# Peptides against a protein of PDB entry 5JXT, part 22

Target 1, 319 residues: chain A of PDB entry 5JXT
Amino acid sequence: SLLPKKEINVYIGMSEMQVKWYQKILEKDIDAVNGAGGKRESKTRLLNIVMQLRKCCNHPYLFEGAEPGPPYTTDEHLIYNAGKMVVLDKLLKRIQKQGSRVLIFSQMSRLLDILEDYCVFRGYKYCRIDGSTAHEDRIAAIDEYNKPGSDKFIFLLTTRAGGLGINLTTADIVILYDSDWNPQADLQAMDRAHRIGQTKQVVVYRFVTDNAIEEKVLERAAQKLRLDQLVIQQGRAQVAAKAAANKDELLSMIQHGAEKVFQTKGAFGTMAEKGSQLDDDDIDAILQAGETRTKELNARYEKLGIDDLQKFTSESAYE

## One batch from the design tools (peptide; made by RFdiffusion4, then SolubleMPNN)

Design b1_p10_2_s1 (from b1_p10_2, 6 letters changed)
Fold by OpenDDE base, seed 1:
Structure b1_p10_2_s1 (fold): chain B 319 residues (1-319), chain A 10 residues (1-10)
Amino acid sequence: as target 1 above (319 residues)
Amino acid sequence: APVEPRYLLR
């Protein structure tokens, strides 16, 4: 029988470079961040700020002129300048030692480009699929990954490209490097490994930048998922109307953690204490704290009714 | 030799 998935949110502090870039993004649009634009602030401007903050949470090198150089070099700076990369680098060593194979999903194809360079730098053999991958190349990559005795450890996928009904049950670990606004897209990605033909316990690690906008993205996704479940259970199909995130909700998301980010000199949390020198005990502590916070988050939304959940509905920012 | 990042070349 297929075992239930184990899902853990992994809360990760920003690197010093991420804090500096996060501050710079907020400062560039400080009037919008402070709500000084009032009713005149465009939803588009707030959505643009949200997208820049999410890019920062993924990797600062997603911004032009962020990478140190010339000369540009693939080196340890690719890892220590992003909190998610520091945790990923340690977690992948553990996953490999356990004899597991891993799917890594992101919304951002440009982040997969960084992860390809990381894989080459660490000597990890990988496959890649994104939205630009031709159908034939996609089949070839899936077959190469799934073949008996495949030496491919990692599969890099955009969440949307991975959602297309493919079978990847030869992997047992799923890393969501970022989250979709639509929790169903992430579930569809997990279901590439968690389906008939899986022989192992599937574990899903969802990376979330702590004290940043990604916590609010996760909360909104959890609210939507609970609402979708309750609508199905109660037969209230009309209630599932995707209410677009309003301006006040977007502003609240942008403001979340902003004061603490402005007050911070250096990195956040475990990134400030250890930086790239995280050990196995530090990773265990991060995973244990993440498991606790995941249970607390789920327990918060399980108690909410349809009327409470409807007040917080967000449309996908990708229309 | 340090390899130039491919994501900068795209």
Scores: peptide ipSAE 0.024, ipTM 0.650, DockQ to the pose 0.660
Fold by OpenDDE base, seed 5:
Structure b1_p10_2_s1 (fold): chain B 319 residues (1-319), chain A 10 residues (1-10)
Amino acid sequence: as target 1 above (319 residues)
Amino acid sequence: APVEPRYLLR
């Protein structure tokens, strides 16, 4: 029988470099961030800020002039300059030692490019699929990953491309490096490993940058998922959850943690304390804290009805 | 030797 998947949100502090770039993104559009633009502020500008902040949460080298150089070289700086990479690097060593195989999903093909360079640097054998991958090359990559005795440890996928009905039950670990605005896309990604034919306990690690835009992306995704579940259960197909965030929701999401980011000199949380020197106990503490916060998050939304979830999408903008 | 990042070449 297929075991239930275990889902854990992994809350990760920003590196010093991420804090600096996060500040720079907010400062560049400070009038929009402060809501001073009022009705004149375009939804497009707010969406652009959200996209830049999400890029920062993923990796600062997604910005021009962030990487140290010339010469440009793949080295330890690729890891220590991004909190998610520091945690990923430790977690992958543990996953490999356990004899597990891993799917890594992202929304950003350019992040997969960084992850390819990381895989080469660490000597991890991998496959890749994104939106630009030809159909024949997708089949070849899937077959290469799934073959008996495959030496491919990692599969790198964009969430949308990896969600397209493929079977990857030869992996038992799923890392969502970032989250889709549609929680169903992330579920579809998880279901590539969590499917009939899986023989292991599937564990899903969702990376979430702490005290940043990604916490609000996660909350909104959790609200939407609960609403979608209740709509299906109640047969109320007409409750079209407003698919797109409004301006006020986007502004609230941008403002979340911004004050603390401006006050911070250096890195956040465990990244400030340990940086790249995370040990196995630090990883266990991060995973345990993440498991607790995941249970608390789920318990918050499980108690809400359809009407409460529809209202709370408006009120959670004021806390 | 550190390899030149391929993500910068795309």
Scores: peptide ipSAE 0.078, ipTM 0.737, DockQ to the pose 0.625
Fold by OpenDDE base, seed 2:
Structure b1_p10_2_s1 (fold): chain B 319 residues (1-319), chain A 10 residues (1-10)
Amino acid sequence: as target 1 above (319 residues)
Amino acid sequence: APVEPRYLLR
């Protein structure tokens, strides 16, 4: 029988470089961030801010001129300048030592480019598929990864490209490097490993930048997932979950953690304390804290009815 | 030799 998947949100502090870039993104559009644009603020502008903040949470080098150089070289700076890379680097060593194989999903093909350079730098053998991958190359990559005795440790996928019905049950670990706005896209990605033919316990690590936009992306995705489940369960098919965030929701998401980011000098959380020098105990602490916060998040939405889940609870950024 | 990041070339 297929074992239930274990899902853990991994809450990760920003590096110093991420904090600095996050501040710059907010400062550039400070009037929009403060809601001073009011009804005149375009939804498109807010969506652009959200996209830049999500890029920052993934990796600062997604911005032109962010990488230190010249010379531009793949080195340890690729890791220590992004909190997610620091945790990923330690987690992959553990996963490999356990004899597991891993799928890494992102929404951003450009992040997969960084992850390819990282894989080469660490000597990890990998496959890649994104939305631009030709059908034949996609089949070849899947077959190369799934073949008996494959030396490919990592599969790099964009979430949507990975969602297309493929079987990757030769992996038992799934890392969601970022989250989709649609929780069903992430579930479909997980279901590539968590499917008939899987012989191991599938573990899903969802990376979430702490005190940033990604917490609100995750909360909204969890809210939507619960709403979709309740609508199906209650036969209320007409309750169209508002598929897209409104302006006020986007603004609240942008404002989340912004004040603390502006006040912060240096890195956040474990990244401030240890930086790139995370040990195995630090990783265990992050995973344990993540497991607790994951249970709390799920428990929050499990208690809500359809009418409550349709309301975006604007916790004011000031509470 | 330190290889130039491929993500900068895309």
Scores: peptide ipSAE 0.232, ipTM 0.814, DockQ to the pose 0.645
Fold by OpenDDE base, seed 4:
Structure b1_p10_2_s1 (fold): chain B 319 residues (1-319), chain A 10 residues (1-10)
Amino acid sequence: as target 1 above (319 residues)
Amino acid sequence: APVEPRYLLR
């Protein structure tokens, strides 16, 4: 029988470079971040800030002129300049050592380009599919990955391209490098590995940048998922329509952790203490803390009714 | 030779 999937949110501090770029993004639009634009503030402007902050949480090299150089070289800087890459680099070594195979999902095809360079740099054999991949090339990549005795360790996918009904049960680990605004897209991605034909325990690691906008993206996704479940259970189809964040919700998400980011000199959390020098014990501590916070987050939303879940609560799990 | 980042070439 298929074992239930284990889902763990992995809370990751920003690198020093991410903090600097996060500050720069907020400072560039400081009037919008402070709500000084009032009724004149464009929802499009707030959505742009949200997208830049999410890019920063993924990797600072998603910005023009962030890469160190010339000369431009793939080296350890590709890893240590992004908290998610530092954790990914250690986690992938463990995953490989245990004889697992891994799907890595992102919303950003440009992040998959960085992950390709990383895979080449570390000598990881991989497949890739995104929204631009031709149908024939997609079939070929899936078949190559699923082949008995395949030497392909990693499959890189955009969440939406990976969601299209494919079977990847030859992988047992799923990494969501970032989250979709629609939690159903992430579930569909997990279900590529977690389906009939899987013989192993599927483990899902969801990367979340701590003290940043991604915590609020995760909270909103968890809230929406619980709401969708309750709506299905109660037969109340009409409630599903409020999918898009309003201006005040977007502003609250942008403001989350912003003060602490401005006050911080250097990196956050485990990235401040050890940076790229994380050991196996540090990874175990991060995973254990993540498992605890994941249980707490789920328990918070399980107690809420439909009417409460329709209200965006700005209350972080730390307030 | 150091491999140039592929993501900068796209």
Scores: peptide ipSAE 0.225, ipTM 0.783, DockQ to the pose 0.652; fails the geometry check

Design b1_p10_2_s2 (from b1_p10_2, 6 letters changed)
Fold by OpenDDE base, seed 5:
Structure b1_p10_2_s2 (fold): chain B 319 residues (1-319), chain A 10 residues (1-10)
Amino acid sequence: as target 1 above (319 residues)
Amino acid sequence: MPMKPRYLER
């Protein structure tokens, strides 16, 4: 029988560079962030801010002029300048030592480009698929990863491209480097490893930047997932929870942690204390704290009925 | 797989 997947949210502090870039993003649009734009502030502008903040949470080198150079060289700076990369780098060493194989999902193909450079720098053998990958190359990459005795440790995928019905049961670890706005896309990604033919316990690590917009993206995704589950269970097919956040929700998400980010000099949490010098005990502490917070998050939404979940999702179109 | 030079696609 297929074992239930274990899902753990991994809450990660920003690096000093991420804090500086996060501040810069907020400052550039400070009137919008403070809600001073009123009716004049477009939903599109708020969505753009959200996307820039999510890019920052992933890696500061997604911004032009952030990466040191020329010459542009891949080195330890690629890791220590992003909290998620610091945790990923330690976690991948552990995963490899355990004889596991890993799928890494992101929404951002440009983040996969950074992860390719990282894989080469660390000597990790990998495959890649994104939305631009030709069908033949996609099949070839899947076959190369899944072949018996494959030396490919990592599969890099965009969540949408990876969600398209493929079987990757030769991996037992899934890292969601970021989250989709649609929790079903993340589930579909997990289900590439957690499927008939899997022989191991699938573990899913969801990376979440702590005290940042990604906590609110996660909360919204968890709420929507619970609503979708209850709707399916109750046979109420009509509750198409419109996926799009309203303007006030977007503003609230942007404001979350912003004050603390402005007050912070340097990195956050474990990134401030240890930076790139995270040891195995620090990783265990992060994973344990993440497991606790994951249980607490799930328990909050499990107690809510459809009507309570809908009140927080402003776009319950009753058609 | 050939390293896509992350810098050539700018």
Scores: peptide ipSAE 0.060, ipTM 0.702, DockQ to the pose 0.136
Fold by OpenDDE base, seed 3:
Structure b1_p10_2_s2 (fold): chain B 319 residues (1-319), chain A 10 residues (1-10)
Amino acid sequence: as target 1 above (319 residues)
Amino acid sequence: MPMKPRYLER
């Protein structure tokens, strides 16, 4: 029988470089961040700020002029300048040592380009599929990854391209490097490994930048998932879950953690204490804290009715 | 030789 998947949110502090770029993004549009634009502020402008903040949470090198150079080189700076890369680098060593194989999903094809350079730098053999990958090349990549005795450790996928009915049950670990606004897209990605033919316990690690926009993206996704479940159970097909955040919701998401980001000199959390020198005990502590916060997040939304789940509450789960 | 990041070549 297929074992239930284990999902763990992995809460990761920003690097010093991410904090600097996050501050710069907020400062550039400070009037919009403070809500000073009022009714005249466009939803498009707020969505653009959210997109830049999400890029920063993924990797600062997604911005022009962020990468150090010339000369441009792939080196340890590719890892230590992004909190998610620091955790990924340690986690992948553990996963490989356990004899597991891993799917890494992102919303951003440009992040997959960074992950390719990382894989080459670490000597990890990988496959890649995104939205631009030709049909024949997709088949070839899947077959190369799934073949008996495949030396391909990592499969890099965009979440939506990987959602297209592919079987990847030869992997048992799933890393969601970022989250989709639609939790169903992430579920469809997980179901590439968590499917009939899987023989191992599937574990899903969802990376979430702590004290940043991504916590609110995750909360909104969890809220939507619970709403979708209740709508199906109650036969209320007419309750179209409002897929798009309103202006006030977007503003509250942008403001989340912004004050603490402005006050921060350096990195956040474990990234401030140890930077790129995380050990196995630090990873275990991050995973344990993440498992606790994941249970708390799920328990919060399980108690809510449809009417409560339709209200975006800016109140953090910590009160 | 230090490899140039692939995403900077596009």
Scores: peptide ipSAE 0.029, ipTM 0.669, DockQ to the pose 0.597
Fold by OpenDDE base, seed 4:
Structure b1_p10_2_s2 (fold): chain B 319 residues (1-319), chain A 10 residues (1-10)
Amino acid sequence: as target 1 above (319 residues)
Amino acid sequence: MPMKPRYLER
């Protein structure tokens, strides 16, 4: 029988570089961040801020002029300048040592470009699929990854490209490097490994930048998922889950952790103490804390009714 | 080839 998947949110602090870029993004649009635009504030402007903040949470090198150089190099700076890369780097080493194989999903093809360079730099053999990958090349990549005795350790996928019904049960670890606004897209990604033919315990690590926009993206996704489940269970098909955040919701998401970020001069959270020098105990602590926070997050939404789940609760913006 | 910034299309 297929074992239930284990899902763990991995809460990761920003690197010093991420904090600096996160500050710059907020400062550039400070009037919008402060809600000074009122009713006149463009939803598009807020969405753009959200997208820049999400880019920052993924990797600073997604911004023009962020990567150190010339000369441009692939080196340890590719890892230590992004909290998620620091954790990924340590986690992948553990995963490989355990004889596991891993799917890494992102919303951003340009992040996969960074991850390709990282894979080459670390000597990890990989496959890649994104939205631009031709059908034939996609099949070839899947077959190359799934073949018996494949030396491909990592499969890099965009979440949407991975959602297309493919079988990747030869992997037992799933890393969601970022989250989709639609929790079903992430579930579909997980189900590439967690399906008939899987022989191992599937573990899903969802990377979440702590004290940042991504916590609110995750909360909103969890809320939506629970709402969708309750709607199905209650037969209330007419309860259109609000598909898109309103302006106030977007503003609240942007504001989350912004003050603490503005006050921070260095790295944040998990990156502040040890930076890139995480050991196995640090990873275990991060995973354990993540498992606890994951249970707490789920328990929060499990107690809510449909009517409560339709409201964006800003209550967690002040903790 | 010279290494290009990751934000530039290769």
Scores: peptide ipSAE 0.055, ipTM 0.644, DockQ to the pose 0.202
Fold by OpenDDE base, seed 2:
Structure b1_p10_2_s2 (fold): chain B 319 residues (1-319), chain A 10 residues (1-10)
Amino acid sequence: as target 1 above (319 residues)
Amino acid sequence: MPMKPRYLER
């Protein structure tokens, strides 16, 4: 029988470089961030800010001129300049030692390019599929990964490309490097490993940049997932249609953690304390804290009815 | 040092 998947949100502090770039993104559009644009602020502008903040949470090298060079070399700076990479680097070493194999999903093909550089730098054998990958090359990559005795440790996928009904049950670990706005896309990604033919406990690690936009992306996705479940259970099919964030929701998401980011000199959380020098105990502490916060997040949304889940409660409206 | 793969394909 297929074992239930274990899903853990892994809350990760920004590196110093991420904080600097996050500040720069907010400062560039400070009037929009402060809500001073009012009704004239385009939804498109807010969506662009959200997109840039999400890029920053993933890796600062997604911005032009952020990567140190010339010469443009792959080195330890690729890891220590992004909190998610610091945690990923330690976690992958543990996963490999356990004899597990891992799927890494992202929304951003350009992040997969960074992850390829990382895989090469660490000597991890990998496969890759994204939206541009030809059908034949997708089949070849899947077959190469799934073959008996495959030496491929990592499969790099865009979340949307992973949605194609492919079987990757030869992996038992799933890392969601970022989250989709549609929680069903992430579920479909997990279901590549958590499917008939899986013989191991599937563990899903969802990376979430702490005190940043990604917490609100996660919360919105969790809210939507619960709403979709309740709508199906109650037969109220018409309720699902308002899935797109409004301007006020986007603004609240952009503002989340912004003040603390502006006040911060250096990195956040464990990245400030340890930086790239995370040990196995630090990883265990991050995973334990993540498991607790995951349970709390789920428990928050499980108690809400349809009417509550339709209201985006910005916490900032009551402080 | 070899250029990063993403810079070789450009």
Scores: peptide ipSAE 0.037, ipTM 0.714, DockQ to the pose 0.288; fails the geometry check

Design b1_p10_2_s3 (from b1_p10_2, 7 letters changed)
Fold by OpenDDE base, seed 1:
Structure b1_p10_2_s3 (fold): chain B 319 residues (1-319), chain A 10 residues (1-10)
Amino acid sequence: as target 1 above (319 residues)
Amino acid sequence: MPMEPRYLKR
């Protein structure tokens, strides 16, 4: 029988560079962030701020003038300038020592470009698929990854490309580097490894930037998932979970952690204390704290009824 | 080749 997947949210502090860029994004649109635009603030402007903050949570080099150079190099700065990369770097070393193979999902193809450079820099053999990958090249990459005795450790995928019903049961670890607004997209990505033909316990690590917009993205995705489950169970198919994030919800999401970000000099949490010097004990502490917070998050939404969940509208920023 | 910044790489 297929073992149930283990899911853990991994809460990660921002690097010093991420804090500086997160501040810069908020400051650029400070009037919108403070709600000074009132009813006149466009939903589009707030969605753009959310998108920039999510890019910052992924990697600061997604912005013009963030990468150190010229000359531009591939070096340790690629890792220590993003909290998620610091944790990923240590976690991948552990995963490899365990004889596991890993799928890494992101919504951002440009983040996969950074992860390719990282894989080359660390000597990790990988495959890649995104939305632009030709059909024949997708088949070839899947077959190369799945072949008996494959030397490919990592598969880099966009979450959308992972939705294509492909079988990747030769991997037992899934890393969601970021989260979709639609929790079903992330579930479909996990189900590439967690399906018939899997022989190992599938473990899913969901990276979440702590004290940032991504906590609110995760909360909204959890609300939507619970609502979808209750609608199916109650046969209330007409409760279209149609409600897009309203302006006030988007503003509340943008404001989440913003004050603490403005007050912070340097990095956050374990990134301030240890930075790139995270050891195996620091990773165990992050994973244990993440497991606790994951249980607390799930317990919060399991108790909510349809009427309570409907107050939070979760339409994707991209539809 | 001069490495371009990653934000310009497509």
Scores: peptide ipSAE 0.434, ipTM 0.896, DockQ to the pose 0.199
Fold by OpenDDE base, seed 3:
Structure b1_p10_2_s3 (fold): chain B 319 residues (1-319), chain A 10 residues (1-10)
Amino acid sequence: as target 1 above (319 residues)
Amino acid sequence: MPMEPRYLKR
């Protein structure tokens, strides 16, 4: 029988470079961030800010002038300048030692380009599929990854391209490097490994930048997932979960953690204390804290009705 | 030596 998947949110602090770029993004549009635009502020402008903040949470080298150089080398700076890369680098070493194989999903093909450079730098053999990959090349990559005795450790995928019904049950670990606004897209990605033919316990690590926009993206995705489940159970097909955030929701998401980001000199959390020198105990502590916060997040939404789940409240029910 | 940052590499 297929074992239930274990999903763990991995909450990761920003690097010093990410904090600097996150501040710069907020400062560039400070009037919009403060809600000073009022009714005249476009939803498109707020969506653009959210997109830049999500890029920053993924990797600062997605911005012009962030990468150190010339020369523009592939080296340890590719890792230590992004909190998610620091955790990924340690986690992949553990996964490999366990004899597991891993799918890494992102919304951003440009992040996959950084992950390819990282794989080459660490000597990890990989396959890649994104939205631009030709049909024949997709088949070839899947077959190369799934073949008996494949030396391919990592499969890099965009979440939407990986959602296309492919079987990747030869992997048992899934890393969601970022989250989709639609939790169903992430579920479809997980179901590439968590499917009939899987013989191992599937573990899903969802990376979430702590004290940033991504916590609110995750909360919104969890809320939507619970709403979708209740709508199906109650036969209320007409309650189209409003997939798109309103202006006030987007503004509250942008403002989340912004004050603390402006006050921060350096990195956040474990990234401030240890930087790139995380050990195995630090990773275990991050995973344990993540497992606790994941249970708490799920428990918040399990008690809510349809009407409550339709209200986006910026107030985390921490009280 | 890579003369361009990753941001410009398409």
Scores: peptide ipSAE 0.502, ipTM 0.927, DockQ to the pose 0.192
Fold by OpenDDE base, seed 2:
Structure b1_p10_2_s3 (fold): chain B 319 residues (1-319), chain A 10 residues (1-10)
Amino acid sequence: as target 1 above (319 residues)
Amino acid sequence: MPMEPRYLKR
C-alpha cells in the first residue's frame, strides 16, 4: 500500500544579499508598497512587485548585475547568497547519505539554471525538464532517471512540466523550492513521486522564505486548497471562480514583513546566526520548527468555513 | 578552470 506523504514547510531566513535586494525592490516602488497609489495603482504593477519579491526569495542572481563578477565563477557564493540554497545544500547531503533520490520543483526555469550550476559544482548527477524541453528529451530524461541502478540523484523540474502525468516513483523526496499560486499544481508535482509504484515514505519539503511574500503565497494557496475541498464536499461548484488575487490582497502580501526587512541589517533568523555554517543540528531544528508551523497552518484552515475562507483576512499583517 | 555559470550563457 502507498504510505501517506509527509509534507513539511521549511521556513528559511533570507541571506544578507537577499535582504538588500528585497529592500531595493520595495524602495523602487515604495509608493505602491505603502498603498499611496490608491485606485490608480495597476494590478499589473502589484503583480510585478510580487514577482520580483518571489525572485528575490528564490535567488538574488535572478536579477541582472546581482552576481559578483567579473570574473563570473560557480563557487560557494552561489550557495551562501540565498537562504534556500544554504538549506538545500545541507539537506541534499543528508538525503544522499540516506540513499534517497530527490525531485526539485520550481516555478522558474531560470532558477533551474542556477540549480544546474549548483549540481555541477557539488558533483550531483541530475536530470532536467522544463517547459522548453522537447517531448523526446523529456522521455529520455525520465527514462535515464528511472532506469534500474540510475546514478542520477536529482531531477530538476518546473512544477508545470512535472504536471504531465509522468511517473517518478524512483524518487522518495520532493523539494518544492517555491510554491505555485495554484496548490493543485504543487499537489500534481508531489504526485510524481507519491504514486502507485512508490515503495518508500515520500517526504515533501516546501521551502518558504520566512518574514517575506512567500509566507503569504503559501497561506493563500492553503486557503484556496481548503476552499476547493469544502466546495467539492458541499456541492457548491460556483464558489471556486474567484481564484485571482485582488489588489488589496496583493498589497497585503507585498507589505507582509516589509517593515522588518527595512529594519534588518544583514541576514534573517538562522541565516543571521549561522549563515552558511549550518550544521546537522541546525537543520534538525529548522525541520522541527517547520513541522510545528505546518501543523499550526493546517489547523488554522481546517477550522474555517467556506464564508471565512472566501474572506481574505488581512488582519494577520498587523501583528 | 572555474566552470562558467550556465545561467550567464542563456
Scores: peptide ipSAE 0.078, ipTM 0.753, DockQ to the pose 0.597
Fold by OpenDDE base, seed 4:
Structure b1_p10_2_s3 (fold): chain B 319 residues (1-319), chain A 10 residues (1-10)
Amino acid sequence: as target 1 above (319 residues)
Amino acid sequence: MPMEPRYLKR
């Protein structure tokens, strides 16, 4: 029988560089961040801020002038300048040592480009699929990854490209490097490994930048998922889950952690204490804390009714 | 070729 998947949110502090870029993004649009635009504030402007903040949470080198150089190099700076890369780098070593194989999903093909450079730098053999990958090349990549005795350790996928019904049960670890606004897209990604033919315990690590917009993206996704489940269970098909955040919701998401980010001169959390020098105990602590926070997050939404789940609750903005 | 910054990589 297929074992239930284990899902763990991995809460990751920003690197010093990410904090600096996160500040710059907020400062550039400070009037919008402060809600000074009121009713006249463009939803498009807020969505653009959200997208820049999400890029920052993924990797600062997605911005012009962030990458050190010239000369531009692939080196340890590719890892230590992004909290998610620091955790990924340590986690992948553990995963490989365990004889596991891993799917890494992102919303951003440009992040996959960074992850390719990282894979080459670390000597990890990989496959890649994104939205631009031709059908034939996609099949070839899947077959190359799934072949018996494949030396491909990592499969890099965009979440949407991975959602297309493919079988990747030869992997037992799933890393969601970022989250989709639609929790079903992430579930579909997980189901590439967690399906008939899987022989191992599937573990899903969802990377979440702590004290940043990604916590609110995750909360909103969890809320939506619970709402969708309750709607199905209650037969209330007419409860259209608000597919898109309103302006106030977007503003609240942008504001989450912003004050603390502005006050911060260095990195956050474990990134402030150890930076790139995470050991196995640090990873275990991060995973354990993540498992606890994951249970708490789920328990929060399990107690809510449909009517409560339709409202964006900003209550977690003050903790 | 000199490596381009990753933000320019298409």
Scores: peptide ipSAE 0.371, ipTM 0.878, DockQ to the pose 0.196

